# Designs tried in a protein design run: peptides against a protein of PDB entry 7RZF. Part 30

Target 1, 358 residues: chain A of PDB entry 7RZF
Amino acid sequence: PFQEEHLKQLYKIVPIKDIRNLYVTFPIPDLQKYYKSNPGHYLGHLIGHEGPGSLLSELKSKGWVNTLVGGQKEGARGFMFFIINVDLTEEGLLHVEDIILHMFQYIQKLRAEGPQEWVFQECKDLNAVAFRFKDKERPRGYTSKIAGILHYYPLEEVLTAEYLLEEFRPDLIEMVLDKLRPENVRVAIVSKSFEGKTDRTEEWYGTQYKQEAIPDEVIKKWQNADLNGKFKLPTKNEFIPTNFEILPLEKEATPYPALIKDTAMSKLWFKQDDKFFLPKACLNFEFFSPFAYVDPLHCNMAYLYLELLKDSLNEYAYAAELAGLSYDLQNTIYGMYLSVKGYNDKQPILLKKIIEKM
Target 2, 358 residues: chain A of PDB entry 7RZF as posed
Amino acid sequence: PFQEEHLKQLYKIVPIKDIRNLYVTFPIPDLQKYYKSNPGHYLGHLIGHEGPGSLLSELKSKGWVNTLVGGQKEGARGFMFFIINVDLTEEGLLHVEDIILHMFQYIQKLRAEGPQEWVFQELKDLNAVAFRFKDKERPRGYTSKIAGILHYYPLEEVLTAEYLLEEFRPDLIEMVLDKLRPENVRVAIVSKSFEGKTDRTEEWYGTQYKQEAIPDEVIKKWQNADLNGKFKLPTKNEFIPTNFEILPLEKEATPYPALIKDTAMSKLWFKQDDKFFLPKANLNFEFFSPFAYVDPLHSNMAYLYLELLKDSLNEYAYAAELAGLSYDLQNTIYGMYLSVKGYNDKQPILLKKIIEKM

## One batch from the design tools (peptide; made by RFdiffusion4, then SolubleMPNN)

Design b1_p10_2_s2 (from b1_p10_2, 5 letters changed)
Fold by OpenDDE base, seed 2:
Order: structure tokens, then C-alpha cells, then sequence
Structure b1_p10_2_s2 (fold): chain B 358 residues (1-358), chain A 10 residues (1-10)
């Protein structure tokens, strides 16, 4: 367990690879016994969210961060960590203090809003879907994993414990949030820019690093993090599937796509799944335009259009991905290709949003 | 991204 002397520390680390990372780490109590509520997952879901009003969205808008991950990590027996990790841009490396300030502003927003049961329910539903439709793992790896987790979970729950949420515990969410404070922080910055500026070497891997105390004025600045009006809780994820009905195979189902509609403006092929029997579909659209590739100007315009369309859809991409939906947009010599894949229940919603942006 | 269990050994 970290003592007070181990808190409020900054580590500057020289990587072997040319990477720029920031790790903001908080010691937290052992949450293993609370696996049915999993307050660390709840907080990781929100802090790691990529939608509008998220921490990542703001940090990206400033050009400081490319990716963000938030979540709990196992420590030694009796304690855990909550870690916020970001991939830094070159500019972001110069603004680490401000990045961490924004982290604390977002955490303060979470405190101000309080625990949301609907967010917990979304996490529960997403995890239930992930469990229900989990892919087959390699037996050797799976067995070894199960053997390991038998130390943490009852035998009857060992298969479900990592996935199925059962209890909304706002008290535990608040308890973890109370540990996410500047006085409890450990910061690690990983960059080659620290080469020749380190004074210590790690014993096991020879990693060069410098350790220094974070100045009290910086800690105080983070403690006084205000509510940033740019930070908002995510909206409800409308892409979470609720219907998993598998329709019976049609009597005349063909092993190949059948032409089911032929008009002057459209052709439609359909093939029912006769192999996997999953509540998933693949929708593929080819849009034809005689102008798409008529000359270099039109080709570039079609490309630009697609890039703008993709950019305009970014607001939905993350929520769709979380719900097991994906889309792909490509230029073709004939026009444009659109693919929508995943759980069939909410594909029409995603498709509608794509078409409305087109 | 989903909560990634970090295997960070400090």
C-alpha cells in the first residue's frame, strides 16, 4: 500500500519506442468483493467515453490527446488502482498539467451530477450482450483464465462474474470518486524527450526515469478544478440492442443471395443466415453516380464529400461501436459504398442517421 | 474505449 510519501509524485520515463503517454494513477481500495456492482467499470465507462462532452473530446479538440482509456487495475492483494491513460501529441506533452486539470474538471462534473442509474443500466446491458454473444476462445487460454479467476469468484459465478452486473451501488461509485483526488495522484509521463534528463534506472528493465514531487501549487490548482461547461454526461446510447430474436429459416432459403427487388433505381439481394444463427446482419449498399469518377475534379470532390461525411458521423461512431454496431464508408469508381454491420435490432437507427447526414 | 484492465507494473 502506498504511503503518503508515495503520493503526489511525478515520474518522467524514457521509453524504448517513440511513444508519448501520460498515466494518471490513483490508489483505490480493493473492489474485488464489489464485482456485482463494479463501480470502477462505471467510472471507467464515463471517464473513458469518447462522445460529445467527454474528456477525450475536449482534449482532442485542443490537439493534446489522441486516445484515452480510463479504468481500474489490479494491484497487490488488498488494493487497486484507477488509471487514466492518454496518448499524447507533441503539443500535449507541453500541456500535461492542463490535461490533468481537465481530468479533475471532468471528475468534478461526475461528482456534481452524482451516480446515474441509467448509466449503470447501460453498462449492465452492454456487458450482458457481450457475455451472451461471446466468441469462442481457444480452450487452453480460456481454461487458464478460468483457473486464475477461481481465486476471486464463487465457483457458481466464475463464468459470469466478469460480465454480469447485478447491483447499482451509488455509495461505492462515490467512494471511488472520493479517491480520485489530486492529493492521491501519481503521474507518469513517458517520452523520449526525457532522454539525458533522468537520474534513476529501473532495476528489471533498465528503464531510465526521474522521480520528483509534484509542487504543492500544482496540486492546489488541480484541487481547485472548477466545473468546465464543456463537459457533459453522455446521452443514452440508442444503439444498445434489446431484441435478439432469430427468425426461423425460410423454407425457400437459398445458400446464395437472392434478388428480392429489382427496380429502375435499385436492386436488392438478400441472404438469410443459415450457418451462424446470430441476431446480427450485414447491410451493404452501393450508390451509383455517373459523376463520381468522370474526371479528377469530381473524383476529388467525391473523396472530400466522403471525408466530410465520416467526420460528421463521428458523434455516433463511438456509441454504435460500444453497442456492437459498425459502419464503413468507401469511395468507388462508380460512386460510394456503405456497409453497416452488427446486431440487427438497432441497425435501422444507425442507417437512418447515416442517410440523414448524406 | 472499454475499461482496459491495465497491466502496468510501475
Amino acid sequence: as target 1 above (358 residues)
Amino acid sequence: MEPVTFKYTP
Scores: peptide ipSAE 0.006, ipTM 0.469, DockQ to the pose 0.170; fails the geometry check
Fold by OpenDDE base, seed 3:
Structure b1_p10_2_s2 (fold): chain B 358 residues (1-358), chain A 10 residues (1-10)
Amino acid sequence: as target 1 above (358 residues)
Amino acid sequence: MEPVTFKYTP
């Protein structure tokens, strides 16, 4: 385990590739025995959330961060890490202290709101869906994985232990949150901008780095992180499927899409799934407009329209993706293409939202 | 993104 001397440290690392990354790491207790509640997953879900009022949304709005990942990471036996990783912009590299301040503001928001059973339930439902409809893995890889995790889980639970949540444990969530403090932080900044500014070389890979103590004033600034009113818990994910009924195959099911509706304004083709028998659908819409590609102006307007539409849909995109829904919007020479894919239960909700923004 | 379990290979 990291001793006190290893905490409140800043590492400036020179990468081989032109990358800019920030790693904010917290030592945490070994949570392996708590796999049924998985408090680290709960926190990773919220800290790594991409919706409105999320940490990432705010950091993106400032132009400092492109992507964010939050979650637990295995350590050695008896300890783990919680890590927040961000991809930094060039501007974000100049604002690392403020980025970390926002991380602590978000963590403080999580403390203030306390553990939410509904969030746990969403995680439980999402994981149950992921387990139930898990794709077939390559047998060799899967068996090797299972053999590895047999060291950590009962034989009876080895297949479910990484997915199925059973117990809401607010006490464990709070326990992990209590470890996500400035006094327990390790920071690594990865950037080529540190080239020629390092004093150490890593023994194994020859990576150049500099280690510095984080100033006490900076630690205090992070300790005094207030509630930022821009941070909000996510709304309930309306896209989580609840109905998994598979309709029986129609007697006249064709191996190809059949034209089921033909009107002056629309044609509809349908093909039932005859192979996979999954509660999933693919909805594809082609919108025709004689104006879409008539001249360069209209072409650019159609492009701009789609970019604006995509931007307006970003609020739903992440929640839909988490729930196993996706959409795609493309310009065509004839107009516009829309695809909605995933679990069929909530596709009408996503489709409705798309159409309302159009 | 799914929580990519970063296996830290030391």
Scores: peptide ipSAE 0.000, ipTM 0.451, DockQ to the pose 0.159
Fold by OpenDDE base, seed 4:
Structure b1_p10_2_s2 (fold): chain B 358 residues (1-358), chain A 10 residues (1-10)
Amino acid sequence: as target 1 above (358 residues)
Amino acid sequence: MEPVTFKYTP
């Protein structure tokens, strides 16, 4: 476990690849025994959320960060880390202190709101879906994985332990959240810009780095992180499937899509799943417009329209993805292609939202 | 998302 001397440290690291990353690391207690509540996953879900009012949304809006990952990581025996990792833009590399301030503002928002049982329930439901409809793995790899996780979980639970949440533990969420403080922080900045500015070399990989104490004034600035009104908890994920009914195969099921609707304005082909028997569907729409590719102007307008449409749908994209839904929008020489894939239960909701934005 | 790898911490 890190001692006080290992906290409030900044590491400037030279990567082999041209990458810019920020790692904000907090030592936390070993949470392995709390796998049924998984408070680290709860916090990772919120801190790593990509929806409106999220940490990532704000950092993206400033042009500082491309991606964000938050969650627990195993350490050595008896301790863990909570890590917030962001991919930095060139501009973001200049604003690391402010990025971290925003992290602490978001964390402060989580403290102010307190643990939310509905968020836990969504995590539980998502994980249950992921478990229930988990793809078949190669037996050798699966067996090896299971053998490994038997060190951490009871035999009876080994198959479910990584997925199934059982207990809402607000006390444990608060306990972890209490460790996410500036006084407990370790910061690593990874950038080629530190080349020739380092004074140490890591023993195992030869990674060049510099270690510095974070100034007390900076720590104090982060400790005084206020509530940023831009940060909000996510809304309930309306895309989480709840109906998993698989309809029986139609007696006249064709091996190919059958034309089930033919009108002057629309044709509809349908094929029932006769192979996978999953509560999933693929909806594919081809929209025909005589104007789509009539000239370069219209072609560019059609392209711009789709880019704007995609941008307008970003608010739903993450929530849909979490729920196992995806969509794709493409220009075609005939017009526009839309695909909606995933669990069929909530596809109409996503489709409706797409159509409303169109 | 949960972090999978922290490669660069000395």
Scores: peptide ipSAE 0.005, ipTM 0.437, DockQ to the pose 0.101; fails the geometry check
Fold by OpenDDE base, seed 5:
Structure b1_p10_2_s2 (fold): chain B 358 residues (1-358), chain A 10 residues (1-10)
Amino acid sequence: as target 1 above (358 residues)
Amino acid sequence: MEPVTFKYTP
């Protein structure tokens, strides 16, 4: 376990690869016994959220961060870590203190809002879906994994323990959130820009680094993190599937897509799933325009249109992805291609949103 | 594996 002397430390690390990363680490209690409520997953879901009003959305808008991951990490027996990791831009490397301030502003927002049962329920539902429709893993790897986790979970629950949430525990969420404070922080910045500016070498890998105490003024600045009005809790994820009914195979089901609608303006092909029997569908749309490829100007305009459309759909992309939905938009020589894939239940909702943005 | 293709060509 980290002692007080190990807290409020900044590590400047020289990587072998040209990468820029920031790790903000908090020591937390061992949460293993709370796997049925998984408060660290709840916080990781919110802190790592990519939707509007999220930490990542704001940091991206500043041009400081490309990606963000938040969550619990196993330590040794008796302690864990909560880690917020971001991929830094070149500009973000100059604004590390401000990035961390924004992290604490978001954490402060979570404190102000308190634990939300609906967020827990969404996590529960998402994990239940992930468990129910889990892909087959390679037996060797799967068996080895299961053997490993038998040390942590009852035999009867070993298959479900990593997925199925059972108990909403706001007290445990608050307990973990209370550990996410500036006085408990360990910061690591990974960048080649620290080459020749380090004074220590790590024993195992020979990694060059410098350790510095974070100034008390900086700690106080983070402790006084205000509520940033740009941060909001995510909206309810409307894409979470609730209906998993598999329709019976039609007697006249063809092994190939059948033309079920033919009009002057549209053709529709349909094929029922006769192989996988999953509550999933793939919707493919090809839009034809005589202007799409008529000249270089129109080609570029069609490209720009599609990029703008993709950008306008970013607000839904993450929520859809979490719910096991995806879409793809591509330019073709004939016009545009749209694909919507995933659980069929909420595909119409995603499709409607795409069409409304077109 | 590509799931069941609904092609709507307008």
Scores: peptide ipSAE 0.000, ipTM 0.402, DockQ to the pose 0.031; fails the geometry check

Design b1_p10_2_s3 (from b1_p10_2, 4 letters changed)
Fold by OpenDDE base, seed 2:
Structure b1_p10_2_s3 (fold): chain B 358 residues (1-358), chain A 10 residues (1-10)
Amino acid sequence: as target 1 above (358 residues)
Amino acid sequence: MEPITFKYKP
């Protein structure tokens, strides 16, 4: 177990690769026995969220961070870690203290709002979908994984335990949040900029590093993290599928796309799935404009339009992706191409939002 | 998000 001397430490690490990473680590109790509620997953979902008002959204807006991951990690027997990991920009490397302040501001927001049952329900539903429609894994890898998992879960639950949430436990969420405090933090910064500034070498890989105590003034600054009004809980994810009905094969189902609508302004081809029998669809739209490629100016305008459209859709992209939906927008010599893919149930919602931004 | 179990390679 970590003693007090192991907390409030900063590690400056020299990587072999040219990478810039920040790891903010908190020791937490072993949560394995609470797999049915999985409070670490709940917190990882919120802290790692990419939507408006998220931690990542704010850190990206400042140009400090490219990506963010939050979640639990296995430790040794009897303890775990909660880790927030970010990919740092060059500028972000100069603002690590402020990045961590923002992390604690977001954590304070989570404490102020308290555990949300609807967020747990979304996590439950997403995990249930992921379990139900899980791809086939390579048998050797799968067997080895299951054999490892048998040490942690009852035999009857071994296939479901990593996915199926059963219990909303706000008490456990609050318990984990209470461990996410500045006094419990271990910080690691990974950057080549520390080359020649280290005084220790790791025994196993020869990794050069420096260990420093985090100043008490910095710890106090993080302890006094206020509520930043830019941080908000995510909105409900409207893209989570609820209908998984597979429609019966039509009597006239063709092996190729059939033209089902032909008008002066539109043609529609349809092909029913006769192979996979999944509650998924691929919607492909080609929009034609005589102006899209008429000259270099119009071509550049069409490009700029599409980039602006993509930017305007970023607010939905993450929520759609979490729900197993994706979209793609491309310029063509004829105009533009739109593809919407994933679970068919909520594709109309995503498509509507795309069209409304167009 | 799936709980990203950080596989720290030791």
Scores: peptide ipSAE 0.011, ipTM 0.530, DockQ to the pose 0.194
Fold by OpenDDE base, seed 5:
Structure b1_p10_2_s3 (fold): chain B 358 residues (1-358), chain A 10 residues (1-10)
Amino acid sequence: as target 1 above (358 residues)
Amino acid sequence: MEPITFKYKP
């Protein structure tokens, strides 16, 4: 385990690749025995959330961060890490202290709200869906993976242990949150901007780095992080599928799309799935406009419209993706193309939201 | 229009 001397440390690391990353790492107890409740996954889901009021949303709005990943990582025997990793912009590299302040503000928000059973239930449902409809893996890789995890899980649970949540444990969530404190932090900044400013070399890979103690004043600023009124818990994910019924094949089902509606304003083709038998659908819409490609001005206006539409849909994109739904919007020479894919149960909800923004 | 081959990816 890290001793006090290993905490509150800043590492400035020179990468080989031109990357800018921030790693905020907390040592945590070994959570392996708590796989049925998986408190680290609960916290990773919230800290790594990309919806409105999320940590990432705020950091992106400031132009400091592109991507964020939060979660538990295996350590050595008897301990783990909780890591928040962000991809930094050039501007974000200048605001690392403020970025970390925002991380602690979000963590403080999670403490203030307390563990939410509905969030756990969503994680449980999402993982159950992922397990039930898991893609076929290559047998060799899958067998090797299963053989590896047999050391951690009972034989009867080895297939389900990574997916099926069984127990809501608010006590364990709070226990992990209590470890996510400034006094326990290890910060690593990865940037080429540290080239020629390092004084140490890592033994294994020859990575150049500098180690510094984080000033007590900075630690104190992070300890006094407020709730920041911009941070909110996510709303309930309305896109999580609950109906997985597969309709019987129609007697007249054709191997090709059949024209089922033909009007002056619309044509509709339908093909039932006759191969995969999954509770999924693909909806594809082509919108025709005589103005879409009439001249360069109209073409640019159609492009701008679509970019604005995409931006207006960002609030739903992440929640839809988590639930196994996706959409795509493209300009065509004839107008616009929309695709909605994934579990069929909640596709009408996503489609409605798209149409309401159009 | 190229036929949009709906590859149902599982």
Scores: peptide ipSAE 0.000, ipTM 0.422, DockQ to the pose 0.033
Fold by OpenDDE base, seed 1:
Structure b1_p10_2_s3 (fold): chain B 358 residues (1-358), chain A 10 residues (1-10)
Amino acid sequence: as target 1 above (358 residues)
Amino acid sequence: MEPITFKYKP
């Protein structure tokens, strides 16, 4: 475990690649024994959320961060880390202290709201879907992975332990959340802008870095993080599939799409799945407009329209992705193409949201 | 992004 002298430290690291990253790291207890409740996954789901009112949404709105990842990481024997990692913009590199303040404001929001059983249930349902419909892995790689995790899980649970949640443990969520404090922080900033400003070299890889104590005034600023009214818990994910029924293959199922509707305004083709037998569908729509590509102005307007439409749909994109749904919008020489893919159960909900924004 | 459990490969 890190001693007190290893906490409240700032590392400025020179990368080989042109990258700008911030790592905010908290030492936490070993959570491996709590795999049935997985409190680190619960916190990672919320801190790493990308929807409205999330930490990432606020940091993106300021132009400081492109991406955010939150979660637990294995340490040495008997301890773990919780890490919040962000990809920094050039501007974000100048606002690292304020970025970390926002992290602590979001963590304070999680403390104020307390553990939510419905969030745990969504994590449970998502992981159950991921387990049930997991793709086939290469046997050699899979066997080696299973052999490795047999050290951590009972033989009867080794296949399910990384996926299936069983127990809501608010006490363990609060215990981990109590470790996410400024007095327990280690900060690493990775940027080429530190080239020639370092005084240490890492022994194994020759990485140039500088280590500094975080000033007590900065720690106090983070300790006094207030509730920021911009931060909200995510809404319930309406896209999580609950129906996995696969309809029987029709006796007259054709190997190609059949025309099932033909009107002056629309044609509809249908092909039942005869290969995969998954509760998934692909909905593809081609919209024809005589105005879409009539001239360069209309072409650019059609492009701009789709970019604005995509932007307006960003509020649903993350929740849909988590639930195994995706959409795609493209300009065509004839008009517009829309694709909706994934679990068929909630595709109508996503499609409705798309059409309501059009 | 999904909570990437950073499995640090040792």
Scores: peptide ipSAE 0.013, ipTM 0.557, DockQ to the pose 0.181; fails the geometry check
Fold by OpenDDE base, seed 4:
Structure b1_p10_2_s3 (fold): chain B 358 residues (1-358), chain A 10 residues (1-10)
Amino acid sequence: as target 1 above (358 residues)
Amino acid sequence: MEPITFKYKP
């Protein structure tokens, strides 16, 4: 277990690769026994959220961070870590203290809102979907994985334990959230910019680093983190599938796409899945415009239009991805291409959102 | 998202 001397420490680490990373680490109790409620996953879901009002959204808007991951990690026996990891921009490397302040502002927002059962339910539903429609793994790898996790889970639950949430435990969420405090923080900054500025070498890998105590004034600044009105809980994920019905194969199902609609303005081909039998679909749209590629100006306008459209859809992209939906937008010489893929249940919702932004 | 098990190499 980390003693007080190991807390409120800053590590400046020199990487071999040209990477810029920030790791904000909190010692937490061992949560393994709470796998049915998985409070660390709940917090990781929110802290790592990418939607509007998220921590990442704000940090991206400032140009400081590219990616963010939050979650629990196994430690040594009897303790874990909660880690927030961000990929830093060059500018973000100069604003590490402010980035961490924003982390604590978001954490404070989570404290103010309290545990939300609907968020837990979404996590539960997402994990259930992931479990139900999990791809087949190679037997050797799968058996080895299962053998490993048998150390942690009952035999009867070994297949489900990593996925199926059963219990909403707001008390455990609050308990973990209470450990996410400035007085309990360990910060590691990974950057080549620390080359020649380190005084220690790690014994196993020869990693050069410097260890410093975080100043009490900085800790106090983080302790006094306000709610920051830009941070909001995510909205409900409207893309989470709830209907998994697989329609019977049509008697006249062709092995190739059949033309089911032919009009002056549209052609529609349909192919029913006869192989995978998953509640998934691929919707592909090709839009034709005689102006799309008529000259360089129109080509650039079509490109700019799609870039703006993609940007306008970013608010849905993450929620759709979490729900196993994806979309793709491409320019073509004839106009544009749109693809919507994933669980068919909520594809109409995503498609509608795309069309409304077009 | 799958909890990205940070393969923190120590």
Scores: peptide ipSAE 0.006, ipTM 0.516, DockQ to the pose 0.171; fails the geometry check

